# Peptides against a protein of PDB entry 3C2G: the designs that were tried, part 4

Target 1, 209 residues: chain A of PDB entry 3C2G
Amino acid sequence: IRTFDLLGLLLHDSDAIDGFVRSDGVGAITTVVQYPNNDLIRAGCKLLLQVSDAKALAKTPLENILPFLLRLIEIHPDDEVIYSGTGFLSNVVAHKQHVKDIAIRSNAIFLLHTIISKYPRLDELTDAPKRNRVCEIICNCLRTLNNFLMMWIPTPNGETKTAGPNEKQQVCKFIEIDILKKLMSCLSCEGMDTPGLLELRSTILRSFI

## One batch from the design tools (peptide; aimed at target 1 A94 N140)

Design b1_p9_2_s2 (made by RFdiffusion4, then SolubleMPNN; from b1_p9_2, 5 letters changed)
Fold by OpenDDE base, seed 3:
Formats: sequence, structure tokens, C-alpha cells
Structure b1_p9_2_s2 (fold): chain B 209 residues (1-209), chain A 9 residues (1-9)
Amino acid sequence: as target 1 above (209 residues)
Amino acid sequence: MSYKKLSED
């Protein structure tokens, strides 16, 4: 716990973060969060989120790390862990086709649906901080999904990768009315990127046309 | 189409 706190205090600039990642910092964190200590897991995942945009991640093998993280956010009950983990996922898959492939092979699309489905409707949450955190988690999931879907959108100049039948089936689950309602409910949360959410909605809908 | 990253506050 103290180690992660110290690292959090030291990693305030992009160069320091990149240096940490180059020194296999992500691997070190993933090792630590394997211990059955919720405080360590929370702190470790928060640190992962903090370094999730590091340039050095493009050169980091994620074949072992990403499946582990996916399993963690599938089963862990702490919203802070889920927030950090889904945030990390959304950032790390961005602009990295090979990372997207690893995530998809590890059933990330289905997992995102599962996570969203586990949370109640935002209108049922009376505690504002809790509601906001849940909204952020849902947004992280949808952002990640959007990053996947973008691979399959026909571009005038690009070879369109076609989603496999399994991926297509998993994506189809996101048109469920409950999922759509949760997406829409996020638009009412303060501090949310409304234009971004609308774009996500549009991308999801276009993927089914 | 911009890949959006989560900005941490």
C-alpha cells in the first residue's frame, strides 16, 4: 500500500510514467494485485489507470497482463477497482490493434456487457457519488466497446475487418433496452462528456445497420 | 473518428 502511494506521488509527469512502464512497472503492479488484499488491489488498479496512456505501453507485451485484468474486473466487487480497470482497458486498447485483438480473444466484449448489466439503473441510485462512479464505469465500458466497433466500420480507403460471428453476437447484446437505457441515463450525469456519449450511441447503432 | 482516452481528474 505504501509503495503504491509513493509511486503515485512520484509519477506526476509523463516522462516519469513512461520510465516506470519501460522498467516493467505494469508487470510489477499486476504481480502485486494478485495478492488477496483489497487495499492493494485498489491501489494497484488506480496506478494502472494512471499509467494507462504511457507511450511505452505500445512496446509492452500485454498477452499475460490483459487477460488477468479482465478476470479481475469480472469478479471484483469494488467499484473503484472496476472503474480503474475499465479505464485502463479503454485507454490501452486505443490506437493499438494488437491489444484490441488480445482483449477480444479474451471475451472482453461480453465482459463489458456483463459489467454494465451488474449495475442498477442510475435513477435508482440516490447517492450522488455512487451514481457518478457507476456512470463513469458504464462510460468506460462503452468507450472500450466503441474502440472495438470502430475496427469494423467501413472506411472509404481502408480494408474493413469483418467481425467474426461470435463478436457480432456479443455486440448484439448491447442493443438490449436495458443497456440502451443505462447509456441514456449517463447523459444526465454532471461532468460527463455528453458529445462523446452520443458518439458512442451512434457508433453502436451504426454497427447494427 | 478519434479514439478517446479517459482523462483522469
Scores: peptide ipSAE 0.122, ipTM 0.805, DockQ to the pose 0.154
OpenDDE base, seeds 1, 2, 4, 5: peptide ipSAE 0.105, 0.107, 0.109, 0.119; ipTM 0.786, 0.789, 0.788, 0.800

Design b1_p9_2_s3 (made by RFdiffusion4, then SolubleMPNN; from b1_p9_2, 6 letters changed)
Fold by OpenDDE base, seed 5:
Structure b1_p9_2_s3 (fold): chain B 209 residues (1-209), chain A 9 residues (1-9)
Amino acid sequence: as target 1 above (209 residues)
Amino acid sequence: MSYKILSED
């Protein structure tokens, strides 16, 4: 735990983070968080989030890491773990087609919906810190989805990947009224990136409707 | 453009 905290303190420089990742730091973290210790898992996932935007991740084999992380955030009850994990996922798939493919093959789209669905509406949460964290998790999920959707947006030359029927079906779940209400509720949370959320909503709605 | 989040830390 303290080691992860120390690493977190040291890894504020982008080059340092990149160096850590090049040294299989992500693999090391994921190895450690396989132990059934919630504090360790929390700390490890937090560290993952901190390094999740490293350029070196594009060269890191994530075929074993992503499925594990997805399973972790599917079942783990700790919101901090879910927050960190979904944040990591969002960042790691950004601008990396091969990583997006791994995530999608690992049922990430469905998982994102599952995560959003398991949380109550924000108006039902009276505890502000909890409400904010839930909002952030929902946002992370939607951002991740948006990153996937970008693959299916036509390029200027008209070429685009086409989502498979399963992916389309899974994406369509995000236009359910319950999901949309949760998204809208996040817009009322203080400190949230409202313009970004509106953009996400627009992208989601336009992608498959 | 793909969206990225920043860690609070």
Scores: peptide ipSAE 0.140, ipTM 0.776, DockQ to the pose 0.126
OpenDDE base, seeds 1, 2, 3, 4: peptide ipSAE 0.039, 0.093, 0.033, 0.098; ipTM 0.669, 0.732, 0.677, 0.742; seed 1 fails the geometry check

Design b1_p9_2_s4 (made by RFdiffusion4, then SolubleMPNN; from b1_p9_2, 6 letters changed)
Fold by OpenDDE base, seed 3:
Structure b1_p9_2_s4 (fold): chain B 209 residues (1-209), chain A 9 residues (1-9)
Amino acid sequence: as target 1 above (209 residues)
Amino acid sequence: MSYKILDEE
């Protein structure tokens, strides 16, 4: 734990973060978080989130890491682990087609729906810290979904990837009234990525029109 | 694989 905290303090700039990632730092963290210690898992996932926007991740073999992380966030009960894991996922799929493909093949679309579905409505959460953390998790999931949906929207030149029938069916679950209500509740939370959520709303509408 | 939570005694 203290080692991850110290590493987090040392990784204060983009060059240090990129250096750590180039040295297989992500692989090292993922090895350590396989131990059945919740504090270690939490600290490791927090550090993964901290380095998740690194440019050096484009060269990291995420084929072995991403399925493991997806399974971890599927089963782990700690919201801090879910927050960090979904945050990592949302950042690593951003602008990386290959990583999007790995995530989709690893059933990420269904997992995102499952994660959003397991939480109550934000208006039912009276504890402000808990409500904010749940909102952030939902936002991470929805941002990840937006990144997937954008693959299937026609570009100005008319080129588009076609979603498979299973992916289409899984995406259709996100227009369920309960999911839409959670999206709308996140838009009302202070300090959230409101522009990103509005973009997702627009993307969802475009995907079903 | 069942994660055995090591109960910290």
Scores: peptide ipSAE 0.005, ipTM 0.407, DockQ to the pose 0.021
OpenDDE base, seeds 1, 2, 4, 5: peptide ipSAE 0.000, 0.000, 0.000, 0.000; ipTM 0.397, 0.391, 0.375, 0.397

Design b1_p9_3 (made by RFdiffusion4)
Pose (drawn by RFdiffusion4):
Structure b1_p9_3 (pose): chain A 208 residues (1-190, 192-209), chain P 9 residues (1-9)
Amino acid sequence: IRTFDLLGLLLHDSDAIDGFVRSDGVGAITTVVQYPNNDLIRAGCKLLLQVSDAKALAKTPLENILPFLLRLIEIHPDDEVIYSGTGFLSNVVAHKQHVKDIAIRSNAIFLLHTIISKYPRLDELTDAPKRNRVCEIICNCLRTLNNFLMMWIPTPNGETKTAGPNEKQQVCKFIEIDILKKLMSCLSCEMDTPGLLELRSTILRSFI
Amino acid sequence: TSWHKLSEH
């Protein structure tokens, strides 16, 4: 845990996190967080979140790491882990087609739907720290969804990709009535929460 | 520590 904390302090900038990724740091973190201990898991995921915007993640073999992290997000009961995991997922798929492909084959889009659906409306959360966390989590999920949807929107540049039935059923779950009601309620609930502005902006983009 | 967010446009 202290090693994770120290690496977190050392990796101040882009060059440092890229150096860590080129040294197989992401694979090391994911291997270590297989140990069933929540403090250790929380610490490893916090560091993964920190290095998630690394461009070197375009070169790292993610065929095994990514499905493992999706499974962890799916079953781990604590919000800090979910926050870190979905934050990592939104950055790791960004600008990387083959990584989006890995995520789709592991049902990443279906998982985003499940993560958003499990939380009550933001007006039903009393403690401010927790409400802000759920808010950032939903925001992370929708940012990940938006990084996927770009593939299938006709671009005059000429890269009109066709969606397979697997991608189709996952994306279409986001027009089911239950999630639309929840998403529209985040847009209008009446809520002093620092992450609310970015959340509402991201929701509009998801609908667009 | 902190982290940066990425989006595609």

Design b1_p9_3_s1 (made by RFdiffusion4, then SolubleMPNN; from b1_p9_3, 6 letters changed)
Fold by OpenDDE base, seed 3:
Structure b1_p9_3_s1 (fold): chain B 209 residues (1-209), chain A 9 residues (1-9)
Amino acid sequence: as target 1 above (209 residues)
Amino acid sequence: MSYRLLEEE
């Protein structure tokens, strides 16, 4: 725990973060979070999120890391772990087709739906810190989904990757009324990525028209 | 928290 806090303090700029990632820092954290200690898992996932936008991650093999992280966020009860894990996932799939493919093969689309579905509506959450954290988790899931959907939208040149039948069926779950209501509730939260959520809404509409 | 940008069209 103290080591992750110290590392988090030292990783204050992009060069330090990239240096840590190049030194297999993500692999080191992933090894440590395999220990059955919730405080250690929380601290490690928080540090993963902190380095998740590093440029050096484009060259890091994620074939073993992503399936492990997906399993962790599927089963772990702590919202801080879910927040950090979904935030990490959202960042690493951005602009990386091979990472998207690993995530999709690892049942990420269904997992994102499961995560969103397990939380109550935001209007039912009276505690503002809890409500904001749940909103951030839902936003991370929806942002990740948007990056998947964008692969299947035709480019101006008419080229498109076709989603498989299973992926299409899993994507169709996101037009459920409960999911759409949660999307709309996130748009009403202050300090959220409203542009990204509006883009997702547009992407969903275009994917089902 | 900084997030990576979404893939835009």
Scores: peptide ipSAE 0.012, ipTM 0.396, DockQ to the pose 0.420
OpenDDE base, seeds 1, 2, 4, 5: peptide ipSAE 0.011, 0.000, 0.000, 0.011; ipTM 0.389, 0.367, 0.354, 0.382; seed 2 fails the geometry check

Design b1_p9_3_s2 (made by RFdiffusion4, then SolubleMPNN; from b1_p9_3, 5 letters changed)
Fold by OpenDDE base, seed 4:
Structure b1_p9_3_s2 (fold): chain B 209 residues (1-209), chain A 9 residues (1-9)
Amino acid sequence: as target 1 above (209 residues)
Amino acid sequence: MSYKKLVEE
């Protein structure tokens, strides 16, 4: 925890973040969060989120780290951990095809659907902070999906990666009415980036037309 | 369609 606090002070310095990542900082965090201490897990995942856009991640081997994180956010009951983990996932797969491939092989698409599906309808949540956090988690999942969908957009040379049949089937689950309703409900949450959510909604829906 | 990242305030 103390180490994470110290590192948190450096998070406004991109070079410091990159230095941390280059020194296997992500691996170190993932080691720490393997201990059955919820405070450590929460703090570690928050730190992961905070460094999730580091440029040095492009050169970081994530073959072991990413599957571990996916398993963590699959099973951990703490919304803060889920928020941080899904946020990390959304950022780390962005602009990194090889990371997307690792995530997909680790059933990330299905996991995202599972995460969204396990949360109750927002109208059933009377606690505003809880409701907002759930909205943010759903948004993180959908953002991650968006970043996956980018793989199947034609490149300037006209080449497009083709989703496998399993991936296509998993993606199709996101047009379920329950998922769409949850996305729509997030638009009413206080403090949310409504324009951003609307754009995301449009992007996702267009990908299925 | 564009890449999206989470930005925390």
Scores: peptide ipSAE 0.237, ipTM 0.857, DockQ to the pose 0.161
OpenDDE base, seeds 1, 2, 3, 5: peptide ipSAE 0.234, 0.230, 0.232, 0.227; ipTM 0.857, 0.855, 0.857, 0.855

Design b1_p9_3_s3 (made by RFdiffusion4, then SolubleMPNN; from b1_p9_3, 5 letters changed)
Fold by OpenDDE base, seed 5:
Structure b1_p9_3_s3 (fold): chain B 209 residues (1-209), chain A 9 residues (1-9)
Amino acid sequence: as target 1 above (209 residues)
Amino acid sequence: MSYKVLSEE
């Protein structure tokens, strides 16, 4: 716990974060969170989130890390772990085609749907901190999805990867009324990036139309 | 634009 907290405190500088990542810091964290200790898992995933935008991640082999993290956030009951893990996923796939490909091959699209589906509607959550955290998780999932969808948007140069039939089917699940209702409920949460969520909604809907 | 999750400072 304290070690990850200390690392978190030290890793406010982008160069320090990048140095940590270059030194296989992400691999080190993922090794530690393999132990069945919820406090370690929580702290480790939080630290992953903190380093998730590091430039050095583009050069880090994630073939072993991403599948493990995806499995973790699939099964772990702690919202803080899910928040951190989905946040990490969103950031790490951003602008990195090879990382997107690893995540997709590891069933990330389906997992994102599963995560959103497991949470109740926000209107059913009376506890504001819990509601906000759930909203943030849903947003992280949808942002991650958006990062995937961007690969399949036609560029002016005509070179678009086409989503495979399985990916298309998995993406289609996000237009389910339950998912859309959850997205809409997030728009009513205070402190949320409402414009960003609206853009995301638009991107999702346009991907199917 | 790829959305970055801002870690709560």
Scores: peptide ipSAE 0.247, ipTM 0.829, DockQ to the pose 0.118
OpenDDE base, seeds 1, 2, 3, 4: peptide ipSAE 0.082, 0.162, 0.168, 0.038; ipTM 0.750, 0.789, 0.796, 0.693; seed 1 fails the geometry check

Design b1_p9_3_s4 (made by RFdiffusion4, then SolubleMPNN; from b1_p9_3, 4 letters changed)
Fold by OpenDDE base, seed 3:
Structure b1_p9_3_s4 (fold): chain B 209 residues (1-209), chain A 9 residues (1-9)
Amino acid sequence: as target 1 above (209 residues)
Amino acid sequence: MSYRKLSEE
C-alpha cells in the first residue's frame, strides 16, 4: 500500500510516468490489484488513472490488461475504484483505435451502461462528495461511450467504420429515459465536462436520426 | 474529432 502511494507521489512528471509505463508499470499494477485487498486495489487503480494518458501506453499491449480492468470495474463495489478504472478506460481508448477494438470486443459498451445503471439518481444523493464522485463516474462512462461513437460517425471522406449489429443494440440502451436523466443531471454538477456531455448527447441523437 | 481525456485536477 505504501509503495503505491509513494509511486503515486513520485509520478508527477510526464517523463517519469512514461518511464514507469515503459518498464511495464501497468502490468505490475494489474498484477498487484489481483490480490483480494481493497486498499491495494484502490491504490493501484488510482495509479493506473495517473498514468492513463502516458504516451508510452500507445506502445503497450493492452490485450490482457484491458479485459481484466473491465472485469474489475464490473464487480468492484468501491466508487474510487470505479472512478479510477473508468477514467483509465476513457483515456486509454482515446486516439487508439486498436484499444477501442479490444474494449468493444470485451463488451465495454454494455459494461458502461451497467455501471451507469447501478448508481442512483444524483438527486437522491444528499452527500455532496458522494454525489460528485458518482457524477464523475457517469461522466467517465459517457466520455468513453462518446469515444466509441465517434468511430462510427461518417467522415467527410465518406469512409465510416460501421458499428456491428451488437454494438448498435448496446448503444441503443443509452437512450433509455433513466440513462438520459442521469446524463442531464450530470450537467448540473459543478466542474463536470459539460461540453463533453453535450457532445455525447448530440452524437447519440445523430446516431439514431 | 477531439478525443477528450480526463485530467485529474
Scores: peptide ipSAE 0.177, ipTM 0.833, DockQ to the pose 0.164
OpenDDE base, seeds 1, 2, 4, 5: peptide ipSAE 0.164, 0.160, 0.161, 0.157; ipTM 0.824, 0.819, 0.821, 0.818

Design b1_p9_4 (made by RFdiffusion4)
Pose (drawn by RFdiffusion4):
Structure b1_p9_4 (pose): chain A 208 residues (1-190, 192-209), chain P 9 residues (1-9)
Amino acid sequence: IRTFDLLGLLLHDSDAIDGFVRSDGVGAITTVVQYPNNDLIRAGCKLLLQVSDAKALAKTPLENILPFLLRLIEIHPDDEVIYSGTGFLSNVVAHKQHVKDIAIRSNAIFLLHTIISKYPRLDELTDAPKRNRVCEIICNCLRTLNNFLMMWIPTPNGETKTAGPNEKQQVCKFIEIDILKKLMSCLSCEMDTPGLLELRSTILRSFI
Amino acid sequence: SEQSAALTS
């Protein structure tokens, strides 16, 4: 845990996190967090969140790491882990088609739907720290969804990609009534929460 | 453009 904390302090900028990724740091973190201990898992995922915007992640073999992390997000009961995992997911799929492909094959879009659906409306959360966390979690999920949807929107530049039935059923779940009600309620609930502005802006983009 | 992760301020 202290090693994770120390690496977190050392990796202050883009060159450092890229150096870490080129040294197989992401693979190392994911291997270590297979140990069933929550403090260790929380610490490893915090560091993964920190290095998630690395451009070197375009070169790292993610065929095994990514499905493992999606499974972890799916079953781990604590919000800090969900926060870190979905934050990582949002950055790791950004600008990387082959990584989006890995994520789709592992049902990443279906998982975003499940993560958003499990939480009550933001007005039903009393403690401010927790409400802000659910807010950032939903925000991370929708930002991941938006990084996927770009593939299938007609671009005059000529890269009109066709969605397979697998991608179709996952994306179409986001027009089911239950999640639309929840998403529209985040847009209008009445809530002093620092993450609310970015959440509402991201929701509008998801609908667009 | 694509989006990045939301972070606590």

Design b1_p9_4_s1 (made by RFdiffusion4, then SolubleMPNN; from b1_p9_4, 6 letters changed)
Fold by OpenDDE base, seed 5:
Structure b1_p9_4_s1 (fold): chain B 209 residues (1-209), chain A 9 residues (1-9)
Amino acid sequence: as target 1 above (209 residues)
Amino acid sequence: EELGAARPV
């Protein structure tokens, strides 16, 4: 806990973050969060989120780390852990095809749907901090999905990969009315990345045309 | 377009 808080206080610039990641910092965090201590898990996942945009992640082997994190956010009940973990996931897969491939092979698309489906509708949440956190989690999941879908969208000058039949089926679950209602509810929340959610909506629609 | 970084905690 205290160590992660200290690291969080030190890692405010991109060079420090990149240095931490190059020194196997992500591996170190994932080792620590394997212990059944919720405070450690929360602090570790928070630190993961803080370093999740590091350039060094493009050169970091994630074959063991990413499946572990996916399993953690599948089973852990704490919204703070889910928020941090899904935030990390969304950032780490961005612009990194090999990381997307690892995540997808590890059933990430289905997991994202499962996470969104586990949360109640935002209108059922009377506690504003809880409602906002749930909205942020949904946004992180949907941002991750957007980043996956982008690899299957035709570009004017390039051959695009085609989603496999399983991936297509998993993506189709995100057009369920319940998911769409949750997305729309997130658009009404104050301080949310509304442009990003609209981009996702556009990406989803384009993926089904 | 791929979406940017998540909010910090």
Scores: peptide ipSAE 0.198, ipTM 0.837, DockQ to the pose 0.505
OpenDDE base, seeds 1, 2, 3, 4: peptide ipSAE 0.171, 0.163, 0.182, 0.194; ipTM 0.828, 0.818, 0.827, 0.835

Design b1_p9_4_s2 (made by RFdiffusion4, then SolubleMPNN; from b1_p9_4, 6 letters changed)
Fold by OpenDDE base, seed 3:
Structure b1_p9_4_s2 (fold): chain B 209 residues (1-209), chain A 9 residues (1-9)
Amino acid sequence: as target 1 above (209 residues)
Amino acid sequence: EELLAARPP
């Protein structure tokens, strides 16, 4: 716990973050969070989120790490773990086709839907901090989906990859009225990236046209 | 466009 907090306090610049990642820091975190301690898992996932946009991740083998993290998110019904983990996921897949492929093969699309589906409607949450955290989690999930969908949207200058039948089916689950309502509710939350959520909405719509 | 999560404060 204290070690991850200390590392988080030291990793405020991009060079230090990249240095940590190049030194297999993500692997080290994933090793440590294998111990069944909730506080340790929370701290580790928070640290993952803090380093999730490191340039060094593009050169980091994630074939074993990413499936482990997806499983961790799946089995821990902890908002802080889910928040950090989904945030990490959204960032680590961004602009990295090979990482997207690993995540998708590891059933990430289905997991994202499951996470969103399990949370109550934001209007049912009276506690503002809890409501905001749930909103952030939903947004992280949807942002990750956006980043996946972008690979299947036609570009002016290139052949579009075609989603497989399973991926298409899993993506179709996100047009359920419950999911759409949760997306719309997130647009009304304070401190949210409304432009980003609108872009996501556009991406989702374009993927089904 | 692809989207990035905000870093925790």
Scores: peptide ipSAE 0.423, ipTM 0.920, DockQ to the pose 0.534
OpenDDE base, seeds 1, 2, 4, 5: peptide ipSAE 0.372, 0.405, 0.395, 0.246; ipTM 0.910, 0.914, 0.914, 0.869

Design b1_p9_4_s3 (made by RFdiffusion4, then SolubleMPNN; from b1_p9_4, 5 letters changed)
Fold by OpenDDE base, seed 5:
Structure b1_p9_4_s3 (fold): chain B 209 residues (1-209), chain A 9 residues (1-9)
Amino acid sequence: as target 1 above (209 residues)
Amino acid sequence: EELGAALPL
């Protein structure tokens, strides 16, 4: 715990973050969060989020790390862990086709739907901190989905990857009325990335047309 | 464009 908090206080510089990631820092955190200690898991996932945009992650093998993190955010009850883990996932897949492919093979699309589905509607949450955290989790999931869908949008050069039949079926789950209501409720939250959520809505619609 | 999270920590 205190060691991760100290590391988080030292990792404010992009070169320091990249140095940590190049030294297998993500693997080290992933090893430590395997212990059944919620405070340690929370602190470790928060540190993962802090390094999740590191340029060095493009060269880091994530074949073992990413499936483990996906399993953690599937089963862990703590919203702070889910927030950090979904935030890490969203950042780590961005602009990294090989990482997207690992995540998709690891059933990430279905997991994102499962995570969104387990939370109540934001209008049912009277506690403002809880409501905001749930909104951020949903936004992280939806942003991750957008990053996956972008692979299947035609480039100006006419090159498209086609989603497989399973991926298409999993993506179809996000047009369920409950998911759409949760998306719309997130658009009504103050301080949310409204442009990003509108982009996702457009991307979803284009993926089904 | 692909969205990276600038989540304020």
Scores: peptide ipSAE 0.010, ipTM 0.540, DockQ to the pose 0.497
OpenDDE base, seeds 1, 2, 3, 4: peptide ipSAE 0.007, 0.007, 0.006, 0.007; ipTM 0.464, 0.469, 0.469, 0.460

Design b1_p9_4_s4 (made by RFdiffusion4, then SolubleMPNN; from b1_p9_4, 5 letters changed)
Fold by OpenDDE base, seed 4:
Structure b1_p9_4_s4 (fold): chain B 209 residues (1-209), chain A 9 residues (1-9)
Amino acid sequence: as target 1 above (209 residues)
Amino acid sequence: MELSAARPP
């Protein structure tokens, strides 16, 4: 715990973050969070989120790390773990096709839907900190979905990938009325990335027309 | 556009 807090204090500089990641820092965190201690898991996932935009991640093998993190998020009913893990996932797949492919093979699309579905509606949450955390988790899941959907939108060069039949079926679950209502409720939350949520809405529409 | 989350403060 204290080690992760110390690392968090040192990792305010982008070069320091890149140095940590180049030294297999992400692998080290994933090794430590294999111990069944909730405080350790929370601290480790928070540190993962703090380094999740590192440029060095583009050169880091994630074939073992991503499936482990996805499983961790699946089995831990902890909002802090889910927040940090989904935030990490959103950032790590951004602009990295090979990382998206690993996540999708590891059933990430279905997991994101499951996470959103298990949380109550934001209007049912009276505690503002809890409501904000739930909104952030939903936004992290939807942002990750946006980054997956972008693979299947034609580029200016006319190149496009096609989603497989299973991926298409899993993506179709996100047009459920409950999911759409949760997306709309997040647009009304203070301090949220409203432009990003509007971009996601545009991406969803482009994926279905 | 692809989207990234803000770091925790």
Scores: peptide ipSAE 0.206, ipTM 0.852, DockQ to the pose 0.517
OpenDDE base, seeds 1, 2, 3, 5: peptide ipSAE 0.182, 0.203, 0.184, 0.182; ipTM 0.843, 0.851, 0.843, 0.839

Design b1_p9_5 (made by RFdiffusion4)
Pose (drawn by RFdiffusion4):
Structure b1_p9_5 (pose): chain A 208 residues (1-190, 192-209), chain P 9 residues (1-9)
Amino acid sequence: IRTFDLLGLLLHDSDAIDGFVRSDGVGAITTVVQYPNNDLIRAGCKLLLQVSDAKALAKTPLENILPFLLRLIEIHPDDEVIYSGTGFLSNVVAHKQHVKDIAIRSNAIFLLHTIISKYPRLDELTDAPKRNRVCEIICNCLRTLNNFLMMWIPTPNGETKTAGPNEKQQVCKFIEIDILKKLMSCLSCEMDTPGLLELRSTILRSFI
Amino acid sequence: SPEQHALVS
């Protein structure tokens, strides 16, 4: 845990996190967090969140790491882990088609739907720290969804990709009535929460 | 539009 904390302090900028990724740091973190201990898991995922915007992640073999992390996000009961994992997912798929492909094959879009649906409306959360966390979680999910949807929107540049039935059923779940009600309620609930502005902006983009 | 990154506190 202290090693994770120290690496977190050392990796202050882009060059450092890219150096860590080229040294197989992401694979090391994911291997270690297989140990069933929540403090250790929380610490490893915090560091993964920190290095998630690394451009070197375009070169790291993610065929095994990514499905493992999606499974962890699916079953781990604590919000800090969910926060870190979905934050990592939003950055790791950004600008990387083959990584989006890995995520789709592992049902990443279906998982975003499940993560968003499990939480009550933001007006039903009393403690401010927790409400801000759920807000940032939903925000991370929708930002991941938006990084996927770009593939299938007609671009005059000429890269009109066709969605397979697998991608179709996952994306179409986001027009089911239950999640639309929840998403529209985040847009209008009445809520002093620092993440609310970015969440509402991201929701509008998801609908667009 | 450009791709988005995670919201971090």

